# Peptides against a protein of PDB entry 7AE7, part 12

Target 1, 321 residues: chain A of PDB entry 7AE7
Amino acid sequence: KVYKDLREFLEVLEQEGQLIRVKEEVNPEPDIAAAGRAAANLGKNQPAVFFEKIKGYKYSVVTNVHGSWQNHALMLGLDKNTSTKDQFYELNRRWDKFPVPPNVVKREAAPCKENVIDKDINLFEILPLYRINEQDGGFYISKASVVTADPEYPDDFNKLNVGTYRIQVKDRDRVGIQALAMHDIAVQLEKAEAENKPLPIAITIGNNPLVTFMASTPVGYNQNEYEFVGALQDGVPMDIVKSDLYDHLYVPAGSEVVLEGHIIPRVRTVEGPFGEFPGSYSGARLQCEVKIDRITHRTNPIFENLYLGIPWTEIDYLMAL

## One batch from the design tools (peptide; made by RFdiffusion4, then SolubleMPNN)

Design b1_p9_3_s3 (from b1_p9_3, 3 letters changed)
Fold by OpenDDE base, seed 4:
Structure b1_p9_3_s3 (fold): chain B 321 residues (1-321), chain A 9 residues (1-9)
Amino acid sequence: as target 1 above (321 residues)
Amino acid sequence: LPEVPPVFY
């Protein structure tokens, strides 16, 4: 099985008994994080948790989507009971199919383009934002696939980066992003900032689960994550679409939400603290700031976000292979 | 809690 989007994956998770649907209205805090932690603590067969109604918000949240070996098997389109060993072997077998170039679809064929917000941007109207851990310095987007390019080689598709970065919401139309020097985004940002130019960015939320997996998997600077997604789809290309603001940025066609904007050059603002994957907090520090200039989203967008903390949590499963 | 750098890729 290959998935076009998060929704197709959630449907399979639900069919396989790997999704809990919460139909009752919940509080964004602490209920979402508490459920993510509780789901992780089941130790096996950890389900995704889908919240249909969140107090004060219009849209839904899903968490713990990658939060088990069963969900990981299903992501690979395997039987949910496939052993970790067999998942690893299958992943490696498919990895050797790299590169599998994506299909570039037309704008009208991309579900992520169903709705546009180009003025009066308010992230809180689109995303049911919450603190993941009680001592977090704000609301975090923890599972975004962030698209950036090399500003020196914007047309080099092999240098298009799709990564996962810690993102704190800073305002209605601004987010902080942690671009660490070891990540490809930091190399690209350094080039932009050297010239005092904005770095174009697309922050994509709620993707095909293999996009999210590849965005959390380090690859070479000259390797495109979408071409690995096609490999991991056993040679089936994924669908991408041009961003609205930038001809050189491509986003997953099926993304629930796409935040298009730019990293503001040479601006640093306080971000954190944040509860990290070992169950420790990182302190508050100066980080980059993104201005959101445009949002595209599916109708009734699902905010996919992960809980992280003391192992094992969803992030540990994303990083385990 | 000790500071650990996030391992986001």
Scores: peptide ipSAE 0.027, ipTM 0.671, DockQ to the pose 0.074
Fold by OpenDDE base, seed 3:
Structure b1_p9_3_s3 (fold): chain B 321 residues (1-321), chain A 9 residues (1-9)
Amino acid sequence: as target 1 above (321 residues)
Amino acid sequence: LPEVPPVFY
């Protein structure tokens, strides 16, 4: 089985008994984080948790989507009871199919383009934001696939990076992003900042589960994560679409939410603290700041976010293979 | 403990 988007994957998780649907209205704090932590501790069957109604918000949240070996097997389109060993062998077999180039779809065919917000941007209206851990310095987007390019080689598709980074919401239209020197985004940002130019960025939320997996998996600087997604789909190309603001950035066609904007050059603002893997807090640090200039989203967008803390949590499953 | 950044690439 190949998934076009998060919704097709959530349907399979529900059919397989690997998704709990919470229909009652919940408080964003502490209920979402508490349920995410509880789901991580259920032992052998760690389901995704889907919150249909969140007090003070319009849209839904899903957590723990990758939070078990069963969910990981289903992500690979395998039987949910496939052993970790057999998942590992199948992943490696498919890895050798790289590269599998994505399909570029038209804007009109991309579900992520159903709705546009280009004025009076307010992240709190589109995302049901909450604290993941009680001592977090704010609201974090913990499972975004962040698209950037090399500003020196913007037309080199092999240098298009799809990564996962710690993102704190700073204002209605601003987020902090942790671009560490070991990440490909930091190389690209350094080139932009050398010229005192903004770095174009698309922060994508609620993706095809293999996009999220590849965005959390280190690959070479000259290797495109979308071409690995096609490999992990056993040779089926994934669908991407051009971003609205930038001709050189491509986003997953099925993303629930796309935040388009730029990293402000040579600006650093206070971000944190954040409860990190493996359950330690990082202190407040000066981090990069992103201005959000445009949002595109599916109708009734699902905010996919992960809980992280003392192992073993969803992040550990994303990094385990 | 050293601050372990989220190992996301």
Scores: peptide ipSAE 0.099, ipTM 0.760, DockQ to the pose 0.070; fails the geometry check
Fold by OpenDDE base, seed 2:
Structure b1_p9_3_s3 (fold): chain B 321 residues (1-321), chain A 9 residues (1-9)
Amino acid sequence: as target 1 above (321 residues)
Amino acid sequence: LPEVPPVFY
């Protein structure tokens, strides 16, 4: 089984008994994070948790999508009871199919383009934002697949990076992003900042689960994560679409929300604290600032977000294979 | 607490 988007995967999770649907209205805090922690603490067969109604917000949230070995097996299109060993062997077998180039679809064929916001941008109108842990310094987008390119080689598709980064919401149209020196985004940002130029960025939320998996997996600077997604789909290409603002950035065609904008050159603002994957907080520090210039989204967009804390949580499953 | 950098790639 191959998935075009998050929705097809959530349907399979629900059919396989690996999704809890919460139909009653919840409070964004503490209920979403509390349910994410509770789901992680089940120790086995941890389900995704889908919140249909969130007080003060229009749209839904899903969490713990990758939060179990069962969900990982289903992501690979295997039986949910496939052993971690057999998942590892199958992952490695498929990895050897790299590269599998994606299909570039037309704008009209991409579900992520159903709706556009190009003025009066307010992230709170599109995303049901909440604190993941009690001492977080704000609202975090913790499971985005962030698309950037090499500003020196913008048309080199092999240098197109799709990564997962810690993103704090800073204003209605601004986010802080942690671009660490060991990540490909930092190399690309350094080149842009040397010229005092903005770095084009597309922050994509609610993707095909293999896109999220590959965005959380380190690959070579000259290797495209989308070409690994096709390999992990056993040779079936994934669908991508050109971003609206930038000819050189491509986003997953099925993304629930796409935040298009730029990293502001040579600007650093206070970000954090944040509860990290070991169950410890990182302090507040100066981080990069992104201006959001355009949003595209599916009708009734699902905010996929990750709960993290004391192991094991969803992030540990994403990093374990 | 030592700042553990987030392991996001």
Scores: peptide ipSAE 0.081, ipTM 0.733, DockQ to the pose 0.076
Fold by OpenDDE base, seed 1:
Structure b1_p9_3_s3 (fold): chain B 321 residues (1-321), chain A 9 residues (1-9)
Amino acid sequence: as target 1 above (321 residues)
Amino acid sequence: LPEVPPVFY
């Protein structure tokens, strides 16, 4: 089984008994994070948790999508009871199919383009934002697949980077992003900042589960994560679409929300603290700032976000293979 | 809590 988007995967999770649907209105805090932690604490067969109604917000949240070996097997289109060993062998077998180039679809064929916001941008109108842990310095986007390119080689598709970065919401149209020197985005940002130019960025939320997996898996600077997604789909290309603002950035065609904008050159603002994957907090520090210039989204967009803390949580399953 | 470097790839 191959998934075009998050919705097709959530349907399979629900069919397999690996999704809890919460139909009652919940509070953004602490209910979403509490349910993510509770789901992780089941120890096995940990389900995704889908919140249909969040108090004060219009749209839905899903968490713990990758939060079990069963969900990981289903992501690979395997039986949910496939052993971790057999999942590992199948992943390695498919990895050898790299590269599998994506299909570029037309704008009118991409579900992520159903709705556009190009003025009066307010992230709180689109995303049901909450603190993941009680002592977080703000609201975090924790499962975004962030698309950037090499500003020196914008047409080199092999240098297109799709990564997962810590993102704090700073304002209605501003987010902080942690671009560490070891990440490919930091190399690209350094080139842009040397010329005092903005770095084009697309922050994509609610993707095909293999996109989220590959965005959380380090690959070579000259390797495209979408071409690994096609390999992990056993040779079936994934669908991508050109961003609205940038001819050189491509986003997953099925993304629930796409935040298009730019990293502001030579600006650093305070971000954090944040509850990290070991169950410890990282302190507040100066980090990059993104201006959001355009949003595209599916009708009734689902905010996919993860809970993280003391292992094992969803992030540990994303990083385990 | 000990400050740990975040691992985002």
Scores: peptide ipSAE 0.019, ipTM 0.623, DockQ to the pose 0.074

Design b1_p9_3_s4 (from b1_p9_3, 4 letters changed)
Fold by OpenDDE base, seed 1:
Structure b1_p9_3_s4 (fold): chain B 321 residues (1-321), chain A 9 residues (1-9)
Amino acid sequence: as target 1 above (321 residues)
Amino acid sequence: LPEVAPVFY
């Protein structure tokens, strides 16, 4: 099975008994994080948890989507009981199919383009934001696939980067992003900041599960994550669409939410603390700041976010293979 | 303590 989007994957998770649907209204805190931790603590067959109603918000949240070996098998379109060994074997077999170029779809064919917000941007109206851990310094987007390009080679599709970065919400139209020197985004940002130019960015939320997996998997600077997604789909291309603001940025056609904007050059603002994947807090530090200039989203967008803390949690499953 | 940078890729 190949998935076009998060929704097709959630349907399979539900059919396979790997999704808990919470229909009653919950509080954004502590209920979402508590349920994510509780799901992780099951130790095996950990389900996704889908919250249909969050108090004070309009839209839904899903967490723990990649939070088990069963969910990982289903992501690969395998039987949910496929052993970790056989999953690894199949992943490696498919990896050798790289590159599989994506299909570029028209704007009108991309579900992520169903709705547009280009003025009075307020992230809180689109995303049911919450603290993932109690001592987090704010609300985090923990499972976004962030699209950037080389500003010197914007038309080089092999240098288009799709990565996962720690993102704190800073204001209605501002997020902090952790661009570490070891990440490809930091190389691209350095080039933009040398010229005192904004770095174009698209922060994509709620994707095809293999996009999220590849965005959390290191690849070479001249390798495109979308071409690995096609390989991991056993040679079936994924669908991408041009961003609205930038001709050189392509986003997954099926994204639930796309935050288009720019990294503000030579600006650093306080971000954190944040509960990290080892179960320890990182301190507050200066990080890059993104201005959100446009949002596109599916009707009734699902905020996909992960819980992380003491292993094993969803992030450990994303990074284990 | 080494700042365990979250391995976000």
Scores: peptide ipSAE 0.020, ipTM 0.623, DockQ to the pose 0.075
Fold by OpenDDE base, seed 5:
Parts: sequence; structure tokens; C-alpha cells
Structure b1_p9_3_s4 (fold): chain B 321 residues (1-321), chain A 9 residues (1-9)
Amino acid sequence: as target 1 above (321 residues)
Amino acid sequence: LPEVAPVFY
């Protein structure tokens, strides 16, 4: 089975008994984090947790989507009881299908384009933001697939990067991003900052589960994560669409929310602390800052976010394959 | 301990 978006995957998780639906109104803090930690601690068969109603917010949250071996098996379109060994074997078998180029769909065919916010941007109106751990210095977007390109080679699709980075919400239209020197985004940012230019960015939230998986998987600088998603879909291309602001940035057609903007060159602002893997806090430090210039989103967008802390949590499952 | 934020390359 191949999934077009997060919603098709959540439907399968629910059908397979791998999703808990919380229908009662919850407080964003501490209830979402508490439920994420509780879900991680359920032993085997840890379900996703879908919160339909969050106090003070309009939209829903889902967590622990990749938070079990059963959810990983289902992500691969396998039986939920497929062993980790057999999942690894199948992953490797499909990996050899790289590259599988994505389909570029028209804007009108992309669900992520259903709604547009291009003025008076407020992230709190579109995302039910909360602290993942109680001592976090703010609200984090922990499971975004971040799209950037090489500013020297913007039309080189092989250099289009889709990565997962630590993102703190800083203002209504600003986020801090951790671009470490070891990441492909840091190479791209260095080139932009050398010329004192903004780095174009699209922060995508609530994706096809294999996009989120590949954004969380190291690949070569000249390898496109979308072409691996097609490989992991057993040779079925994924659907991508052009960003609204940048012709050279492509986002998953099915994304729940797309934050389009730019990394501000040579600006560093205080970010953190954050509860990291394996359950220690990193201190506050200076990090890059992104200005959000446009949002596109699905109607009733689902905020997919992960809980992390003392292993095993969702991040450990994403890193284990 | 390596600062392993959700920082995948």
C-alpha cells in the first residue's frame, strides 16, 4: 500500500488499531506531552495519538505516528506484525530502486494549496503549539520536512534537500532553526550567507509518512529524498508541487501545512533550551532565524508533531532503521 | 552525549 498523505496513513493506523482518538477537549499543556510520553511507554504496539480538540486552538494534533515497529511496518505498506528484520530487508530491497523521480502535480491538484495565508501571518492560528517537554524554552515543531536548495545550483533537483531540523517558534511569523554544520542545510545556508542573501525555505508539516521518514534519514548531498520516497514506495512516484514563493522549491502535494519563507542571512537569535534525545536538555544557544512569508494549508490541517525524551520514543524508531 | 535534536541529515 502507498499513501498519498498523512490522512490516508492515519486512516490505516486507525483501522489496524494503531491509533488512539482523543475526542474530549485537552489542554495543550501538559496533556499532549503527557499523552505522547504515555503512548511511548505502552510497551509493544505503541499507537499514534490523535487529539481532535485542543483548548484555545481550532485544529487537531497527532503524535507518535512513527512511534512503533507496527506503525513502521504499516508505513512500508506491510502487515503490522512484520518483524523488524523483515522490515529492514524490505527497506533495503526497495532502496535499490533509487532513483524514482516524483510526479510534479499542478497547483490545483495539490491538497496543501487548499488555503493560503499571505498577510497577518500567525503560526498560532494554524498550529496548536505546545511544549513537548515542560522545560522547553518554547514551542517546537519537531517533525517538519524542511525543503531547501543549493543557492549556487537552485535548478539542480539532486541538490534539493528535504531534512528534519529542530524548529522553535519565535514569533507569529518567525521560527528558529538549528542548522548544524554537519547537515546539508548548513552547506546551503553557508553559500547564501557568504553573499548576504536569504536562503529560501519551505517547512512542511503533516506529510506522507515516507517523506517524514526520508527527511529523517541521511542521504548524500547530491541525492534527492523524494526519489528515495518513490523507491520506498516500491517504485511508485510520490506527488510534489512547486512552492508558491519559489519556482525551485518543491513540497509534498499532500502536506497539511507548508510554511514558506527565508532564513535571514547572518542573523542568530536565542533558541532553546530543548528536551533532546535521550532525555537531556540542551542549553539555550544562538540559532538561525526564519521569516515566514506565506502559509499554504489543507482545510482543517492536522499538526503532526513528535514527542521525544528518554528512549524509546518516536525519534528512536525513526533512527533505528 | 551528542546533542541529538531531531536532526537528521
Scores: peptide ipSAE 0.106, ipTM 0.786, DockQ to the pose 0.065; fails the geometry check
Fold by OpenDDE base, seed 2:
Structure b1_p9_3_s4 (fold): chain B 321 residues (1-321), chain A 9 residues (1-9)
Amino acid sequence: as target 1 above (321 residues)
Amino acid sequence: LPEVAPVFY
């Protein structure tokens, strides 16, 4: 089984008994984080948790989508009871199919383009934002696939990077992003900042589960994560679409929400604290700042976000393969 | 130790 988007995967998770649907209105805090921690604490067969209604918000949240070996097996289109060993063997077998180039679809064919916001941008109107842990210094987008390019080689598709980064919401149209020196985004940002230029960025939320998996998997600087997604789909290309603001950035055609903008050159603002994957808090630090200039989204967008804390949580499963 | 946020490449 191949998934075009998050919705097709959530349907399979629900059919396989790996999704809990919460139909009652919940409070964004503490209920979402509490349910994420509770789902992680099941120790096995951990389901995704889908919140249909969040108090004070218009749209839904889903968490713990990758939060079990069963969900990982289903992501690979395997039987949910496939052993971690057999998942690893199948992953490696498919990895050798790299590169599998994506299909570039027209704007009109991309579900992520159904709605546009280009004025009076307010992230709180589109995303049901909440604190993932009680002591978090703000609201985090923890499971975004962030698209950037090499500003020196913007047309080199092999240098197009799709990564997962810690993102704190800072204002209605601003986010802090942690670009660590070891990550490909930091190399690209360094080039832009050397010239005092903005770095174009697309922050994509609620993707095909293999896009999220590859955005959380280190690859070479000259390797495109979308070409690995096609390999992990057993040679079936994924669908991408050109961003609205930038001719050189491509986003997953099925993304629930796309935040298009730029990293502001040579600006650093206070971000954190944040509850990290070891179950420890990181201190407040100066981080990069992104201005959001445009949003595109599916009708009734689903905010996919992960819970993290004391292992094992969803992030540990994403890191373990 | 660099605070390793869940940041993957």
Scores: peptide ipSAE 0.108, ipTM 0.768, DockQ to the pose 0.115
Fold by OpenDDE base, seed 3:
Structure b1_p9_3_s4 (fold): chain B 321 residues (1-321), chain A 9 residues (1-9)
Amino acid sequence: as target 1 above (321 residues)
Amino acid sequence: LPEVAPVFY
């Protein structure tokens, strides 16, 4: 089985008994984080948790989507009881199919383009934001696939990066992003900042589960994560669409939410603290600042977010294979 | 320990 989007994957998780649907209204704090921690500790079943109604918000949240070996098997389109060993062998077999180029779809065919917000941007109206851990210095987007390009080679598709980074919400239209020197985004940002130019960015939320997996998997600087997604789909291309603001950035066609904007050059603002792997807090530090200039989203967008803390949590499953 | 939020390449 290949998934076009998060919704097709959530349907399969529910059919396979790997998703708990919470239909009653919950409080964003502490209920979502508490359920994320509880789901991570269930030992053998560790289902996704889907919250249909959140007090003070319009839209839904899903967590623990990758949070088990069963969910990981289903992501690969395998039987949920496939052994970790057999998942590893199948992953490696498919990895050798790289590159599988994506399909570029028209704007009108991309579900992520159903709705547009280009004025009075307010992230709190689109995302049911909550603290992941009690001592977090704010609200984090912990499972975004962040799209950036090399500003020196904007037309080189092999240098298009899709990565996962720590993102703190800073204002209605601003987020802090952790761009560490070991990441491709930091190389691209260094080039932009050398010229005092903004770095174009698309922060994508609620994706095809293999996009989220590849955005959490280190690849070479000249390797495109979308071409690995096609390989992991056993040679089926994924669908991408051009961003609205930038001709050189492509986003997953099925994304629930796309935040388009730019990293402000040579600006650093206070971000954190954040409860990290392996359950320690990083102190508050200066991080990059992103201005959000446009949002596109599916109708009734699902906010996919990740709980992390003391191992073993969803992040450990994303890094294990 | 390196700060390991979801920080992947």
Scores: peptide ipSAE 0.109, ipTM 0.771, DockQ to the pose 0.065; fails the geometry check

Design b1_p9_4_s1 (from b1_p9_4, 4 letters changed)
Fold by OpenDDE base, seed 3:
Structure b1_p9_4_s1 (fold): chain B 321 residues (1-321), chain A 9 residues (1-9)
Amino acid sequence: as target 1 above (321 residues)
Amino acid sequence: PRPPALPPP
């Protein structure tokens, strides 16, 4: 099976007994993080946890979506009881299908374009934000697929990068992002900052589970993560759409939320602390700052986020194969 | 996979 979006995957997880639906209103803290921690470490099934109602917020949260071998098998469209060994062999077999170019869909066909916010931007109105760990210096977006391009080669689709980075919410329309030198985003940012130009960015939340998997998987600088998603879909192209602000940035057509904006050139602001894997805190550091200029989102957007801490957590499953 | 965060050195 191939999934168009997060919602189709969550439906399969629920059908397979790999999703717990919490219908009662919960407190964002500590309930969401506590459930994420518990789901990753308790029982054999390690289900996703879907919170329908969060106190003080309008929209839903889902966590632990990739947080088990069963969920990982289902992501690949395999039987949930497929062994880790057989999942590994199937993943490698499909990897050899790279590249599988994505389908570019029209704006009107993309669910991520159902709603637009271009003024009075407030991330707290769209995302049910919470602390992942109690000592976190703020609210983190831990499972975003961040889209950037090479400023020197904006039309080279092979240089389009889809990556997962630590993102702290800093204001209603600002986030801190950890763009480390070892990541492709840092190469692209360096080129923009050399000219004192903003780096265009699209931060996408709540995606097709293979997009999230590939955003979490390092590939070559001249390899597009979407073309690997098509390979991992056993040769079925994924659907992408142009961003609203940038003709050269493409986002998953089915994203729950898309934050479009720019990394402010040569600005660094305090970010952290954050509870890292493998259960240590990184101190506060100067990090890049993103201005959010536009939001597009599905109606009743689902905030997909992950818990991380002392292994084994959802992040360890994302990194295991 | 890219860790959303790197362990401190």
Scores: peptide ipSAE 0.031, ipTM 0.743, DockQ to the pose 0.060; fails the geometry check
Fold by OpenDDE base, seed 5:
Structure b1_p9_4_s1 (fold): chain B 321 residues (1-321), chain A 9 residues (1-9)
Amino acid sequence: as target 1 above (321 residues)
Amino acid sequence: PRPPALPPP
């Protein structure tokens, strides 16, 4: 089984008994984080948890989507009871199919383009934001697939980076991003900042589960994560679409929410604290700041976010294979 | 997954 988007994966998780649907209204705090912590420790199955109604918000949240070996097997389109060993074997077998170039779809064919917000941007209207841990210095987007390019080689598709970074919401249209020197985004940002230019960015939320997996998996600077997604789909290309603001940025066609904007050059603002993996708090530090300039989203967008803390949590499963 | 900023022990 190959998934076009998060929704197709959530349907399979639900069919396989790997998703709990919470239909009652919950408080964004502490209920979502409490359920994320609980789900990571719930029995043998460790299901995803889908919150249909969040108090004070319009849209839904899903957590623990990758938070089990069963969910990881299903992500690979395997039987949910496939052993970790056999999952690893199959992952490696498919990895050798790299590169599998994505399909570039037309804008009208991309579900992530169903709705546009280009003025009066307010992240709180589109995302049911909450603290992942009680002592977090704000609301975090913890499971975004962040798209950036090399500003010196913007048309080199092999240098297009799709990565997962810690993102704190700073304002209605601002986020802090942790661009660590060891990550490809930092190389790209350094080039932009050397010229005092903005770095174009697309922060994508609620993706095909293999996109989220690959965004969490470091690859070479000259390797495109989307071409690995196609490999992990056993040679089936994934669908991408051009961003609205940038000709050189491509986003997953099925993303629930796409935040398009730029990293502000040579600006650093206070971000954190954040409850990191493995349950230690990082102190507040100066981080990059992103201005959000445009949002595109699916109708009734699902905010996919992960809980992290004391192992094992969803992030541990994402890291283990 | 991309490691959080903590250096390995």
Scores: peptide ipSAE 0.029, ipTM 0.727, DockQ to the pose 0.102
Fold by OpenDDE base, seed 2:
Structure b1_p9_4_s1 (fold): chain B 321 residues (1-321), chain A 9 residues (1-9)
Amino acid sequence: as target 1 above (321 residues)
Amino acid sequence: PRPPALPPP
């Protein structure tokens, strides 16, 4: 099976008994993180956890979507009991289909464009934000697929980068982003900052599970993650749509939320601490800052976020193949 | 995988 969006995947997870639906109102803290940790600690068959109602928020959260080998098998459209070995073989078989170019859909056909916020931006109105771990220095977006391009070659689709980065919410319309020098976003940011220009960015949340998987998987600087998504879909192209602010940025057509904006050149602000994937906190440090200029979102958007901490957690499953 | 944050070396 190929999934157009997160919702189609969540439906399959639920059908396969790999999703817990929490219907009662929960507190964003500690309940979401506690459930994420508890789900991870099951050791096998770890389900996604979908929170329908979060106190003080309008929208839902889903966590642990990639948090098991069963969920990973289902993401590949395999039987949930497919061995890690057979998943690896199938992944590699499909990987050789690269490149599979995405379909560019019209704006009107893209679910991520159903709603627009272009003024009075407040991330807290659209995302049920919470601390992933108790000692986190703020609210994190931990599972976003971040789209950036090469400022020197903006029309080179092969240099379009879709990556996952640590993102702290800094204000209603600002996020800190950790652009590590080893990541393609840092190369692109360096070029923009050399000219004291903003780097255009689209932070996409709640995607087709293979988009999230590929965004978490490093590929070559001249390889587009969307073309690997099509390969991993066994040759079925994924659907992308042009961003609203930038002609050269394309986002998944089915994204639950798209935060469009720019990395502010040569600005660094305090970010952290954050509980990282080894189960240790990284200290607070100066990081890049993104101004959010526009939001597009699906009606009743689902905030997909991951819990991370002492292995194994969802991030380790995203990282293991 | 892109670790969201590699610990600094």
Scores: peptide ipSAE 0.029, ipTM 0.715, DockQ to the pose 0.106
Fold by OpenDDE base, seed 4:
Parts: structure tokens; C-alpha cells; sequence
Structure b1_p9_4_s1 (fold): chain B 321 residues (1-321), chain A 9 residues (1-9)
């Protein structure tokens, strides 16, 4: 099976008994993170956890979407009981189909464009934000697929980067982003900052699970993650759409939320601490700041976020293959 | 896969 979006994947997870639906109102803290940790600790058949109602928020959260080998098999459209070995072999077989170029859909055909917020932006109105770990210095978006381009080669689709980065919410319309030098975004940011220019960015949340997987997977600087998504879909192209602000940035057509904006050149603000994937805290550091200039979102958007901490957690499954 | 945060080197 190929998934158009997160919703189609969540439907399959639920059908396969790999999703717990929490229908009662929960507190954003500690309940969401506690459930993410608890789901990870089940040891086998770790389900996604979908929170329909969150106190103080309008929309839902889903966590632990990639948090098991069963969920990983289903992501590949395999039987949930497919062995890790067979998943690996199938992943490699499909990987060799790269590149599979995406389909560029019209704006009107993209579910991520159903709603627009272009004034009075408030991330808290669209995302049920919470602390992932108790000592986190703020609210984190931990599972975003972040789209940036090379500012020297903005029309080179092969240099379009879709990556996962640590993102702290800083204000209603501001996020901190950790752009480490080893990541392609840092190369692109360096070029923008050399010219004292903003780096265009689209932070996409709640995607086709293979987009999230590929955003978490290192590829070459001249390799497009969307073309790997098509390969991992066994040769079925994924659907992308132009961002609203930037003709050169493409986002998944089915994204639940798209935060469009720019990395402010040569600005650094305090970000962290954050509970990292080894179960240790990183200290507070000066990190890049993103201004959010536009939001597009699906009606009743689902905030997909991951819990991370002492292994094994959802991140470890994303990193294992 | 890119960890959402690699530990600082």
C-alpha cells in the first residue's frame, strides 16, 4: 500500500491494531510525553497513540507513529509481521529505484492548502504544544520535515533538502532550529548568511510516513528526499505542491501543517535544554531563529510529534534502517 | 536517519 498522507497511514495503523485512540481529554503535560514513553516501553507491537482531545487546544496529537517494527513494516506497505530482515531487504530493493520524481500537484489539489493563516500567526492555535521531557527548555516540534533549498541553486531540485531538525517554539510566530554543520541545511544557511539574506524554509508537520522517514535519513547533498520517497513507494511518485511564499520550495501535498517562513540571517537566540535521543540533555545554546510568515493546514490538523529519550524510543526505529 | 538532534560532536 502507498499512503497519500499521515491520515491514510493512521487508518491502516488503526485497522492493524497498531494505534491506540485516546478519546478522553488529556493534559498536554505530562500525558502526551508519558504515553509516548509508555508506548515505546511495550517492547513489542508498540502502537501509535492518537489523542483526540487536549486540554486548552482545538486539535489532536499523534505520537509513536514510527515507534515499532510493525509500524515500520506497515509504512513500507508490508505485512505488519514482516521481519526486520525482510523489511531491510525490501527497503534496499526499493532504494535502487531512485530516482522516482514526485508529481507536482496544483494548489487546489493539495490538502495542506485547505486553510491559510497569513496574519496574527499563533502556533499555539494550530499545534497542541507540550514539553516532551520535563526538563525541556520549551515546546519542541520533534518530527517535522523541514524543506530548504540551496540559495545559490534555488531551481536545482536535486539540492532541495528535506530534513528533520530540533525545533523549539520561541514565540507565536517564531521557532528556534538546530542547524548543525553536518546537515545540508547548515550548508544552505551558510550561503544565505554570507549574503546576509534570509533562508526560505517550510517546516512541514504530519506527512506521509515515508517522507518523515526520508527526512530522517541522510542522503547526498545532490539527492532529493522526495525522489527516494517515490523509490520507497516501489516506483509510485509522491505528490508535492509549491509552497505559497516560495516558488522553489515544494512541500508534501498531504501535510497536516506547513509553517512557511525564513531563517533570520545572522541571528542566534537561546534554545534548549532538550532531552536528546541518548536520554541525556543537551545544554542551552544559541541557535538559528525562524520567522513564520504563513501557515497552511488541513482542516482539523493532526500534530504528529515524537517522544525521545533513553533508547528505545520512536527515534531509534526511525534511525535503525 | 537524521536524529532530530545529533549529539554535538
Amino acid sequence: as target 1 above (321 residues)
Amino acid sequence: PRPPALPPP
Scores: peptide ipSAE 0.035, ipTM 0.756, DockQ to the pose 0.062; fails the geometry check

